# Peptides against a protein of PDB entry 9IZ0: the designs that were tried, part 160

Target 1, 345 residues: chain A of PDB entry 9IZ0
Amino acid sequence: ITCLGSNGHTYKQLVKGGNDDLRQDAVMEQVFEQVNGFLRSYRKTSQRNLSMRTYKVIPLALKTGVIEWVQDTIPLGEYLDSAHKVYHPKEWSLSTCRKLIAEKQMEDLETRLKVYDLVCRHYRPVFRHFFLESYADPVQWFTTQTNYARSTAVASVLGHVLGLGDRHGQNILIDKTSGEVIHIDLGIAFEQGKKLPVPECVPFRLTRDVVDGMGITGVEGVFRRCMEFTLETLRREEDSLLSVLEVLRYDPLFSWLISPLRRMKKQKMQLENFNQPESGNITTDASRDPKIQRNNVSGESEAERAILKVRQKLSSTLSVEASVGELIRIAQDPSYLALMFCGWS

## One batch from the design tools (peptide; made by RFdiffusion4, then SolubleMPNN)

Design b2_p18_2_s1 (from b2_p18_2, 12 letters changed)
Fold by OpenDDE base, seed 1:
Formats: sequence, structure tokens, C-alpha cells
Structure b2_p18_2_s1 (fold): chain B 345 residues (1-345), chain A 18 residues (1-18)
Amino acid sequence: as target 1 above (345 residues)
Amino acid sequence: KEKEELRKKLEELLKRLA
């Protein structure tokens, strides 16, 4: 839909209708705006223009809302699939890599590591080419690559602290103008990604392509330092951030738990990415109600646990440098990436 | 040589912008 704003500008709006709870996205965007306030308040973060890129979400009903159309963006996964075909036309297809990882999903860690390493050898990173192709001017190239590393650092810290899940390449947009990342589909938060059919084991997405986009220094430069400054800011504003999250305990529309419907939808999407379109009527006999032990953990008890985990992630028991170092290590560890749906790219 | 000079300049700029 195109709407005329009160300022006389026309805005393209995405009307999202479906099983996606836009209230979760709207609340997470509000949390990001508060965090952006904290990042603007401190010299170390403000002088670098550190922010989580946000988009406007207006929930209209339980399953309907208006999302700001983020102009001049591309999904990271869409760019990577296209660029990989151009730069590595003799390497494996994304579908081949997905199939091989899937076929070994139920195997032991050693087998999964061997398959992950094999996939990595036949699907090399290409994301550096985004910046090299898009920006002919060396200053623009350097600026946009720096903005990418900065925005990825902020998103990585916030994604870890808030336990943001479902960070696949279609849920991460790249702004083609600024080089910044924009995270979308925010309804899997507070470590609910660990409850997906393929559990998320990394604190944030730091795959080989995500690192390749940072240029020659990889994680050892702007990215690491911007993670450190972001975490330092969030530790200073711990009480302010926790106070923002406490408001959500009393929001009856906010779900601290991943909905069964959303789990089933993600399960189907994960399975459909494995099935070639064989025209078989999969009558999903809905009759096997997995006994979801409704641990009737009150929504309040899940909120309390979520807030406690945020507090634990903001703990000053380790230095900022040590904490960031450990997060970067875990996020790049093949033993975790081999367990992911798409840990190679 | 030019690539290594560009790398050093970039690393120095990255250190200033970090």
C-alpha cells in the first residue's frame, strides 16, 4: 500500500496479514529505540553513530499490521545466493549445501562437523563483493563497509542480550545506501530460538559471509570495538533497560514464549526447504498433538526468567573485552555453526 | 605493494574509526 503522510510524502507500506504477531515486532522496535537513546547518550557510541536500525511497525490487529517499507534494501540471503552464483559458479548450489546439512541433522556432532567443513569448502564467502560492486568511490566503499561492521556489532550485542532468534539471511536486510543491517521478524526473542526444531546455539549470526562483509580485518577491528562500546553502554544502562523490559511483563499482548503456531510454521518452513516439490499430498495428520507439556509456567514466570537472563548477560563479572571475545568465539565456533540451519554462509 | 599500502592505510583508518 502507498500512504500519503501528513508531511506530504508518499510512503510505501507493507501490509502483513498472517500468523505473524506484529505486536512482538512493534515491542522489540520500541526496545531498540530506547537502546538507541542510550547509544546516543554516551560519547564512545554517539561519536560512531552506533544504532540499531529500526523500522516502523503499526500493529492493527492480532494478525494484521502495517510495516514500513524499507526502501533500497536487500535480504542478506538473497544477495549471497546471487553473488555466489556469479563469483563461484563451479561451487555447490545453496540447495545442495542445505540438503547435505539436512541429511545429517540427526547425526552426531563429529559427523555434522565433517559435513559442515565439506560444505564450507564448496561454498566460499562472497559478501565482500557487495561493497566492492556497490561503491565505486573508495571513500563510499570504506564508509559503507564501516557502517556495516558498526551496525552488525550493535545488532550482535542487542541480539545476544535480548536473545533474538531466527536470524537467518532473509530476516537480515542490508541497506544499499548506508551499508547498515536491518533486522526484521523480531517475534522470536528471549532465547525462544532455542525452542525451534533446529535450535539456535549461537549468540548472534557471525557466519563466514557476515565476517567477509567486514573486509580485510574481519572481526578484528571496527566490529569488535563497536561490540565492546555497545556492551559497555548497555551495562551502564542496565537498570534503564531492565525497567523498559519490566513494562512488557504487564503487557497482556506481549508473548514471552514462542507460540505453538509460530513453532509449527517455522518447522514447516524448515521441512519445506528440505523437500523438493514432490507433489505428494502430505496430509499432515494434525492428530499427533505433541504433548507440549504446557508447563503452566505463568507468563509472569517466563518474563521473570527472561529479565533475569538479560541481567546475567549484562553482568560485569568479566571485562567488556573478555565478554565480547567469548561471544565472538562462540558465534564463529564450527561446533555451533554445524548445528545451525545455515551456519556456512 | 600498492595492495599492502592500501591495507595499511585502511587498517590505520579502521583504528581511527574503531
Scores: peptide ipSAE 0.023, ipTM 0.553, DockQ to the pose 0.013
Fold by OpenDDE base, seed 5:
Structure b2_p18_2_s1 (fold): chain B 345 residues (1-345), chain A 18 residues (1-18)
Amino acid sequence: as target 1 above (345 residues)
Amino acid sequence: KEKEELRKKLEELLKRLA
């Protein structure tokens, strides 16, 4: 929809209706705004303008709300598919790569690694071209690539700590003006991505194309250092962050679990993305919602487990450098990426 | 090959920055 603001400006807004719980997105955006407060208060993060890029979510009902239309953005996956056809027209299509990975989804790790390596050889990274195409001025190129690496580092730490799932290329937007990443569709959090039909095995998305966008230094430049400063800030503000999450424990409207409907929708999208090119509006007539008696006791126990897991991820048992080093290693490990729906790009 | 192509692109970018 397009709304006229009280200032006389027109704002494009996305109305989401149906089974997507926009309350979870709104709550996660509130957590990100609190974390952005911590990042602004800490010298090492404030000097680098580190922030999680946020967007406005207004929940209107249990299953309906308005989301800010993020202007001048493109989905990472949309850019990568387009750019790959331009820069590597003789390599395999995204559909061919998806098919080969899916045909081996039920096979052993060794077979899946062989197919993943084969796909990687026939589908090379292209995301560096986003910065080279969009920014003719070298200062703008360097600034936007730096903003991308910084923004990706913050999102990677927060995504790991909060256990954000469903981090595919359509749920990561790139701001074409700043180079910053914007994470959308936050309805899979607190490690609920492990309950998807294809379990998420990586702490955050750090695929070959995500790394290619960081330029020649890859993960060893701005990205690693900004992850370290972000994690150091979150460890310092652990009690403040846990206090924000404890407020959500007592929200009877917040879902610490993936809804069965969202799980089914993601299962269908994972299956249908094999066979149909058509952007059909699947109006699933969701008239028979079984009365899931939310036993309050089960919700509190899941919230407690989620908060405990956040505390464990903020543990100072390892140095910040060692913790970030291990996260980067796991996020790039072929043994995990070969298990993902799209781990090659 | 890819490292050498990356080096050439970097040298071209550095020449545009100077």
Scores: peptide ipSAE 0.012, ipTM 0.467, DockQ to the pose 0.014
Fold by OpenDDE base, seed 2:
Structure b2_p18_2_s1 (fold): chain B 345 residues (1-345), chain A 18 residues (1-18)
Amino acid sequence: as target 1 above (345 residues)
Amino acid sequence: KEKEELRKKLEELLKRLA
C-alpha cells in the first residue's frame, strides 16, 4: 500500500497478512531504537555513526500488520545467487550445494566437514562484486564498503547479545545507496534459533560472502573495531538494556518462545529448500510429533532465563577484544558452519 | 590493477583510522 504521511510525503508500506506475528518484530525494533540511543550517546560509537538500521512495524492483529518498505534494497541471498552465476558460471549451483549438505545431515561431524569443504571449493565468494559494480566512484565505493562493515559489526554484536535467529540471506537486506545491512523477520530471538530443526550454532552470520563484502582486510580492521566499540557501549549500558528487556517480561503479547506453528513453517521451508521440486505427493503424515513434554515453563521463567543469558553475554570477565575475538572465531568456525543450513555462502 | 592497488591502500588507511 502507499500511505500519505503527515509531512505530505508518500510512503510505500508492505501489508503482511495470514500467519506472521509482527509483534515480535515491533518489539525487537523498539529494542534496536533504544540501543541506537546508546550508540549515539557514547563517543567511540557516535563519532563512527554506528547504528542498527531499523524499519517501522505496526502490528494490526495477531497475524496482520504494516511494515515499512525499505526502498533501494536487495536481499543478500538474491544478490549472491545472481552474482555467483555471473562470476562463477562453471561452479556448482546453490541447489547442488544444498543437496550435498542435506544428504549428509545425519552423518558425523568429520563427514559433514569434508562435504562443507568440498562445497566451499565449488562455490566461491562473490559479495565483493556488489561494491565494485554498484559504485563507479572510488570514494563512494570505499564509503559504502565501510558502511557495510560498520553496520554488519553492529548487527553481529546485537544479534549475538539478543540471540537473533533465522539470519539467512533472505532476512538480511543490503541498502544499495549506503551499503548498510538491514535485518528483517525478527521473530526468532533469545536463542530460540537453537530449537529449529537445523539448530543455529553460530552467534551471528559471518559466512565467506559476508566477509568478502568487507574487502581485502576481511574481518580485520573496520569490522573487528566496530564490533569492539559496539560491545563496549552495550557493556556500559548493561543496566539500561536489561531494564528495557524487563519491561518485555511483563508484556503478555511478547512471546519468549518460538511458536509450534512458526517452527513447523520454518521446517517446511527448510525441507522445500533441500528438495528440488520433484512432483512427489509427500503425504506428510503429521501423526508422529513426539510428545515433547511441554514442561509448562511459565512465560515469565523463559523471560528470566533470556534476560540472564543477555547479562551473561555482557559480562566483563573477558576484555572486549578477547570477547569479540572469540565471537569472530566461532562465527567462522567450519565445525559450526558445516552444521548450518547454508554455512558456505 | 590500479583500482585494486588503490583499494589496498585505502583499506590499510582505514585499518589505521579504526
Scores: peptide ipSAE 0.025, ipTM 0.633, DockQ to the pose 0.014
Fold by OpenDDE base, seed 3:
Structure b2_p18_2_s1 (fold): chain B 345 residues (1-345), chain A 18 residues (1-18)
Amino acid sequence: as target 1 above (345 residues)
Amino acid sequence: KEKEELRKKLEELLKRLA
């Protein structure tokens, strides 16, 4: 839908109709705004303008809402598929790589690692080219690449702490003006992605292309330091963050459990992402709302477990540097990336 | 090509300043 704003500007808006509960996304955006408050209040993060990029989500009803159309963006996965064809035209197609990983999905870790390595050798990273081709001016190139590394660091810490799942290349937008990442489709939080048929094993997306966008320094520059400052801020504001999450514990509109419908839809998307997205409007007529007797007891117990996991992730038992070092290690570990649907890109 | 070399130098400088 295109809306004319009171300011005379025309805004494209995505109206999601049907079973997509945008309230989860709206709540996560509110949590990010609170975290952005903490990042602005802390000297080490404010001096670097560290923030999670947010977008406006207006839930209109239980199953309908309006999402802000983020202007001047591209999905990371769309850019990477296009760029890979340009820069590596003799390498394997994304479909070939997906097929090989899928064919070995039920095999042992050793076999999956061999296939992952094979795919990696035939599908090289290209995301550095986004910054090289998009920005003619060296200062703009440097600024946008720095903004990318900073925003990715913030999103990675928040993704880990809040257990944001389903962070594939279609759920990550790149802002073409700033180089910042924008995470969309926040309907899976608090590690509910681990309950999917293909469980998420990494704390955040730090694939070879995500790292290639950071340039020659990779993770050992702006990214690592910005992760450290972000985690230090979140540890400092632990009680404030937990208080925000406790408010959500009592929000009857927030679901600490992945709905069976969302689980099935995400499962189907995980299976269909093996094939090219034919633009088929699969109107699943989910007019049969099974009365999900939300046993309030099960939701409260999941909320308590989720808050406990957030507290555990904010624990000062390890230094910020050690914690970030381990997160970066795990997020890049082939033993986890080989288990992902698309861990090579 | 020159932009890629300048990129490399800037990124090495950034690695030292990080």
Scores: peptide ipSAE 0.026, ipTM 0.662, DockQ to the pose 0.014

Design b2_p18_2_s2 (from b2_p18_2, 10 letters changed)
Fold by OpenDDE base, seed 1:
Structure b2_p18_2_s2 (fold): chain B 345 residues (1-345), chain A 18 residues (1-18)
Amino acid sequence: as target 1 above (345 residues)
Amino acid sequence: KELEELREKLEELLKRLE
């Protein structure tokens, strides 16, 4: 839809209908705006214009809302699939890589590591080309690549702290104007990604293509330091951040748990990416719901556990540098990436 | 080459400014 704003500007808006509660996205965007306030309050983060890119979400009903149309964006996964075909036309297709990883999903870690390494050899990083193609001016190229590394650093720290899940290449947009990342579909938070059929094992997405976009220094430059400054800011504002999250504890419409419907939808999407379109009417008889032990953990006790995990992630037991160093190590560890749905790109 | 050297210099300059 196109809406006329009170400022006289016309805004394109996406009407999202479906099974996803846009209230989860709206609440997470509100948390990001509060965090952006903290990032503006400290010299180290403010001087670098560090922010989590946000978009307006207006929930209209349980399954319907208006999302701000993020103009001039592309999904990271869409760019990478297109660019890989151009720059590496002799390498494996994304579908071939997905199939090989899928076929070994139930195998041991050693077998999964061997397949992951094989896929990595046949699917090389290309994301550096986004900046080289999009910006003819060296200053614009450098500025946008810097903005990418900075925004990715903020999103990585904040995504870890809040336990954002489902960070696949279609849920990460790249702003073609600024080079900044925009995270969408925020309804898997507080480590609920670990409850997906393919559990998320990394703190944030730091795949080879995500790193290739950072430039020749990879993680050892703007990215690492901006992660450190972001984590330093969040540790200083721990009480303020926890107070924001405590307000959500009492929101009866905020779900601290992944909805069964969303879990099933993600399960189906993960499975559909494994099945070639053989026209077989697999009536998945929904009758064998494995007894989800609904641990009758009150929504309150899930909120309390989520807030406790946020507090633990903000602990000053390790230095900022040591904490960031460990997060970067884990996020790039092949032993974790080999377990992911798409850890190679 | 020149673009890569300019890149290295700019990344090093950012390393000093950050």
Scores: peptide ipSAE 0.021, ipTM 0.617, DockQ to the pose 0.013
Fold by OpenDDE base, seed 5:
Structure b2_p18_2_s2 (fold): chain B 345 residues (1-345), chain A 18 residues (1-18)
Amino acid sequence: as target 1 above (345 residues)
Amino acid sequence: KELEELREKLEELLKRLE
């Protein structure tokens, strides 16, 4: 929809309806705004202007709301598919790579690693070209690449701590003006991504193309240092962050669990990405509600477990540097990436 | 080439300053 503001400016807004619980997105955006407060108050993060990019979410009902249209953005996956065709026209298509990985989804880790390596050799990173194409001025190029690495570092730490799932290339937007990342569709949090048909096994998305956008230093420059400063800030503000999450424990409308409907929607999207979009009107005869016994795992018990996991991730048992080093290692480990739906880009 | 060398130097400088 397009709305006229009281200031006479026209704003584009996205109306989402159906099964998308925009209340979860709105809550995650509120958590991000609080975290942005902590990042602004701490010298090491404030000096670098570290923030999680947020967008306005207005929940109107249980499954309906308005989302701010983020202008001047492109989905990471859309850019990568287009750029790969330009820069590597002799390499495999994204559809070929997806097919080969899916055909081996039920095989052992050794077989999946061999196919992942084969795909990686025939689908090379291209995301560095985004910055080279978009910014002719060397200062703008460098500034935007730095902003990308910084924003990706903040999003990676927050994504790990809050257990954000479904971090595929369509749920990560790139701001074409600043180079910053914007995470959308926050409906899978608190490690509920592990309950997807293809379980998420990485702490955040740090694929070869995500790294290629960081420039020649990759993860060993701005990205690692900004992850360290972000994690140091979150450890310092642990009690404040946990207090924000505790407010959500008492919200009867906040779902700490992935809804069966969201799980089914993600299953369909994963399956439909393998079949060409035949425009078949699948009349979803919604009539067979299987009596999923709501085992009364009280929403409180799931919230308590989620908060406990956040506390565990903020533990000072390891140094900030050691913790970040391990997160970066796991996020780039082929043994985990080979298990993902799209771990090669 | 000159832009690539400048890039490498700037990224290394940022790595040291952060």
Scores: peptide ipSAE 0.024, ipTM 0.639, DockQ to the pose 0.013
Fold by OpenDDE base, seed 2:
Structure b2_p18_2_s2 (fold): chain B 345 residues (1-345), chain A 18 residues (1-18)
Amino acid sequence: as target 1 above (345 residues)
Amino acid sequence: KELEELREKLEELLKRLE
């Protein structure tokens, strides 16, 4: 839809209907706005204009809402699929890479590492070309690549602390004007990504293409330092951040757990991405959902556990540098990336 | 080290031009 604002400007809006709970997205965007307040108040982060890029979400009902249309954006995964075909036309297709990883999903770690390494050799990083193609001016190139590294650092710290899941290349937009990242579909938070059919085992997305976009320094310099300043700010504002999350504990509309329906939908989408349409009638008898004992773990007990995990991630037991160093190490570790649905790009 | 210091100086210069 197109809306006329009270300022006389015309805004494009996406109306989303169906089984998607936009209340979770709206709540996470409110948390990001509060965190952006902390980042603006702290000298080390404000001097660098560090922020989580936000968008407006208006939930209209349990399953409908209006989302701000972010102009001049592209999904990271859409750009990467296009760029790989241009720069590496003799390398493997994304579908071939996905198939090889999936065929080994039930194998041991050693076998999964071997297939991951093989896929990595046949699907090389290309995301540096986004900046080289889009910005002919050296100052604009450098500024936008720096904005990308800064915004990715903020999103990586926040994504870890809040336990954001489902961070695949279609849920990360790139702003073509600023180089900033925009995270969308925020309905998997507080480590509920570990309950997906392919469990998420990295703190944030730091794949080879995400690193290639940072330029010649990779994770060193801008990205690492901006993660450190962001984490230092969040540790300083721990009580303020926890107070914002405690308000959500009492929101009866906020789901601290992934819904069984959303989990099944993600499972089906993961399986459909493996099935090229060979016409075989596999009657998958969906009847054996193992009776996960619905222990009535009250939504309150799950909220308390989620808030406790946020507090643990903000612990000052390790230095900021040591904590960021460990997060970067884990996020790039092949032993974790080989277990992911798409850890190579 | 030198490339990081050069990048920091470039970032500071860009911040003074913005």
Scores: peptide ipSAE 0.021, ipTM 0.582, DockQ to the pose 0.012; fails the geometry check
Fold by OpenDDE base, seed 4:
Structure b2_p18_2_s2 (fold): chain B 345 residues (1-345), chain A 18 residues (1-18)
Amino acid sequence: as target 1 above (345 residues)
Amino acid sequence: KELEELREKLEELLKRLE
């Protein structure tokens, strides 16, 4: 739909119906707007225009809402699948890579590392081509690639601190005008991604293609420095950030836990994306997870744990540089990426 | 080729300035 704003501007809106609770997305966008306030207040972040790209979410009811249509975007995963076919037409298909990883999902780490390495050798990074194709002008190319590295750094720090999950290539949009990343489908937060059928093991998405988009300097340029400045800002604003999260503790509509329905939906999507036949027991096994018997953990106790975990991630026990260095190391570690749903791109 | 060399130089300069 197109809406006319009170300011006389027209805004394209996506009416989303279905099974997704947009309240989680709306809350996370509100947290991002507060964090963007902090980033604007500090010289090191404001002079670089560091921000989390946001979009407006208006939850109307359970499973219904209006989302701002982010114009001139493409999903990262859509671009990468297309570009890989163009630049590496003799390499393996994404479906072949997914199948090989899925076939070894229950194997030991050593076997999974061997398959991950094999997939990586037959599926090379291509994301640098996004900037090379889209921007013939050197200044536009350089500006856009810089904006990508900066926005990815902010999103990586925030994604780690808030424990954002489900950061697959369809939930990360690229702005084709600015090169900035836009994170969507924010309903997996506060480390609830670790409760998915394929647990999330990395602090944020820093796969080979995410790094390839940073250009020749990779993580050792704009990206690392912008992560450091972002984390420094969040550490200074720890009490302010925690106060924002404490307000959510009293929101009766906010869920600190992944819903069983959302978990089942993500399980189904993971199985479909692995091209695995539906084992007809999808309905019964979700009731037998002995971790679901912990449904008696009060939402308050999970909120308290989530806030405590945010505080722990903002700890000044390590320097900003050491903390960022460790996060980058873990996010690129094959021992974690080999365990992921799509850790190779 | 010249454009790519210029791009690499700009990235390396930015790495030193950030």
Scores: peptide ipSAE 0.025, ipTM 0.650, DockQ to the pose 0.013

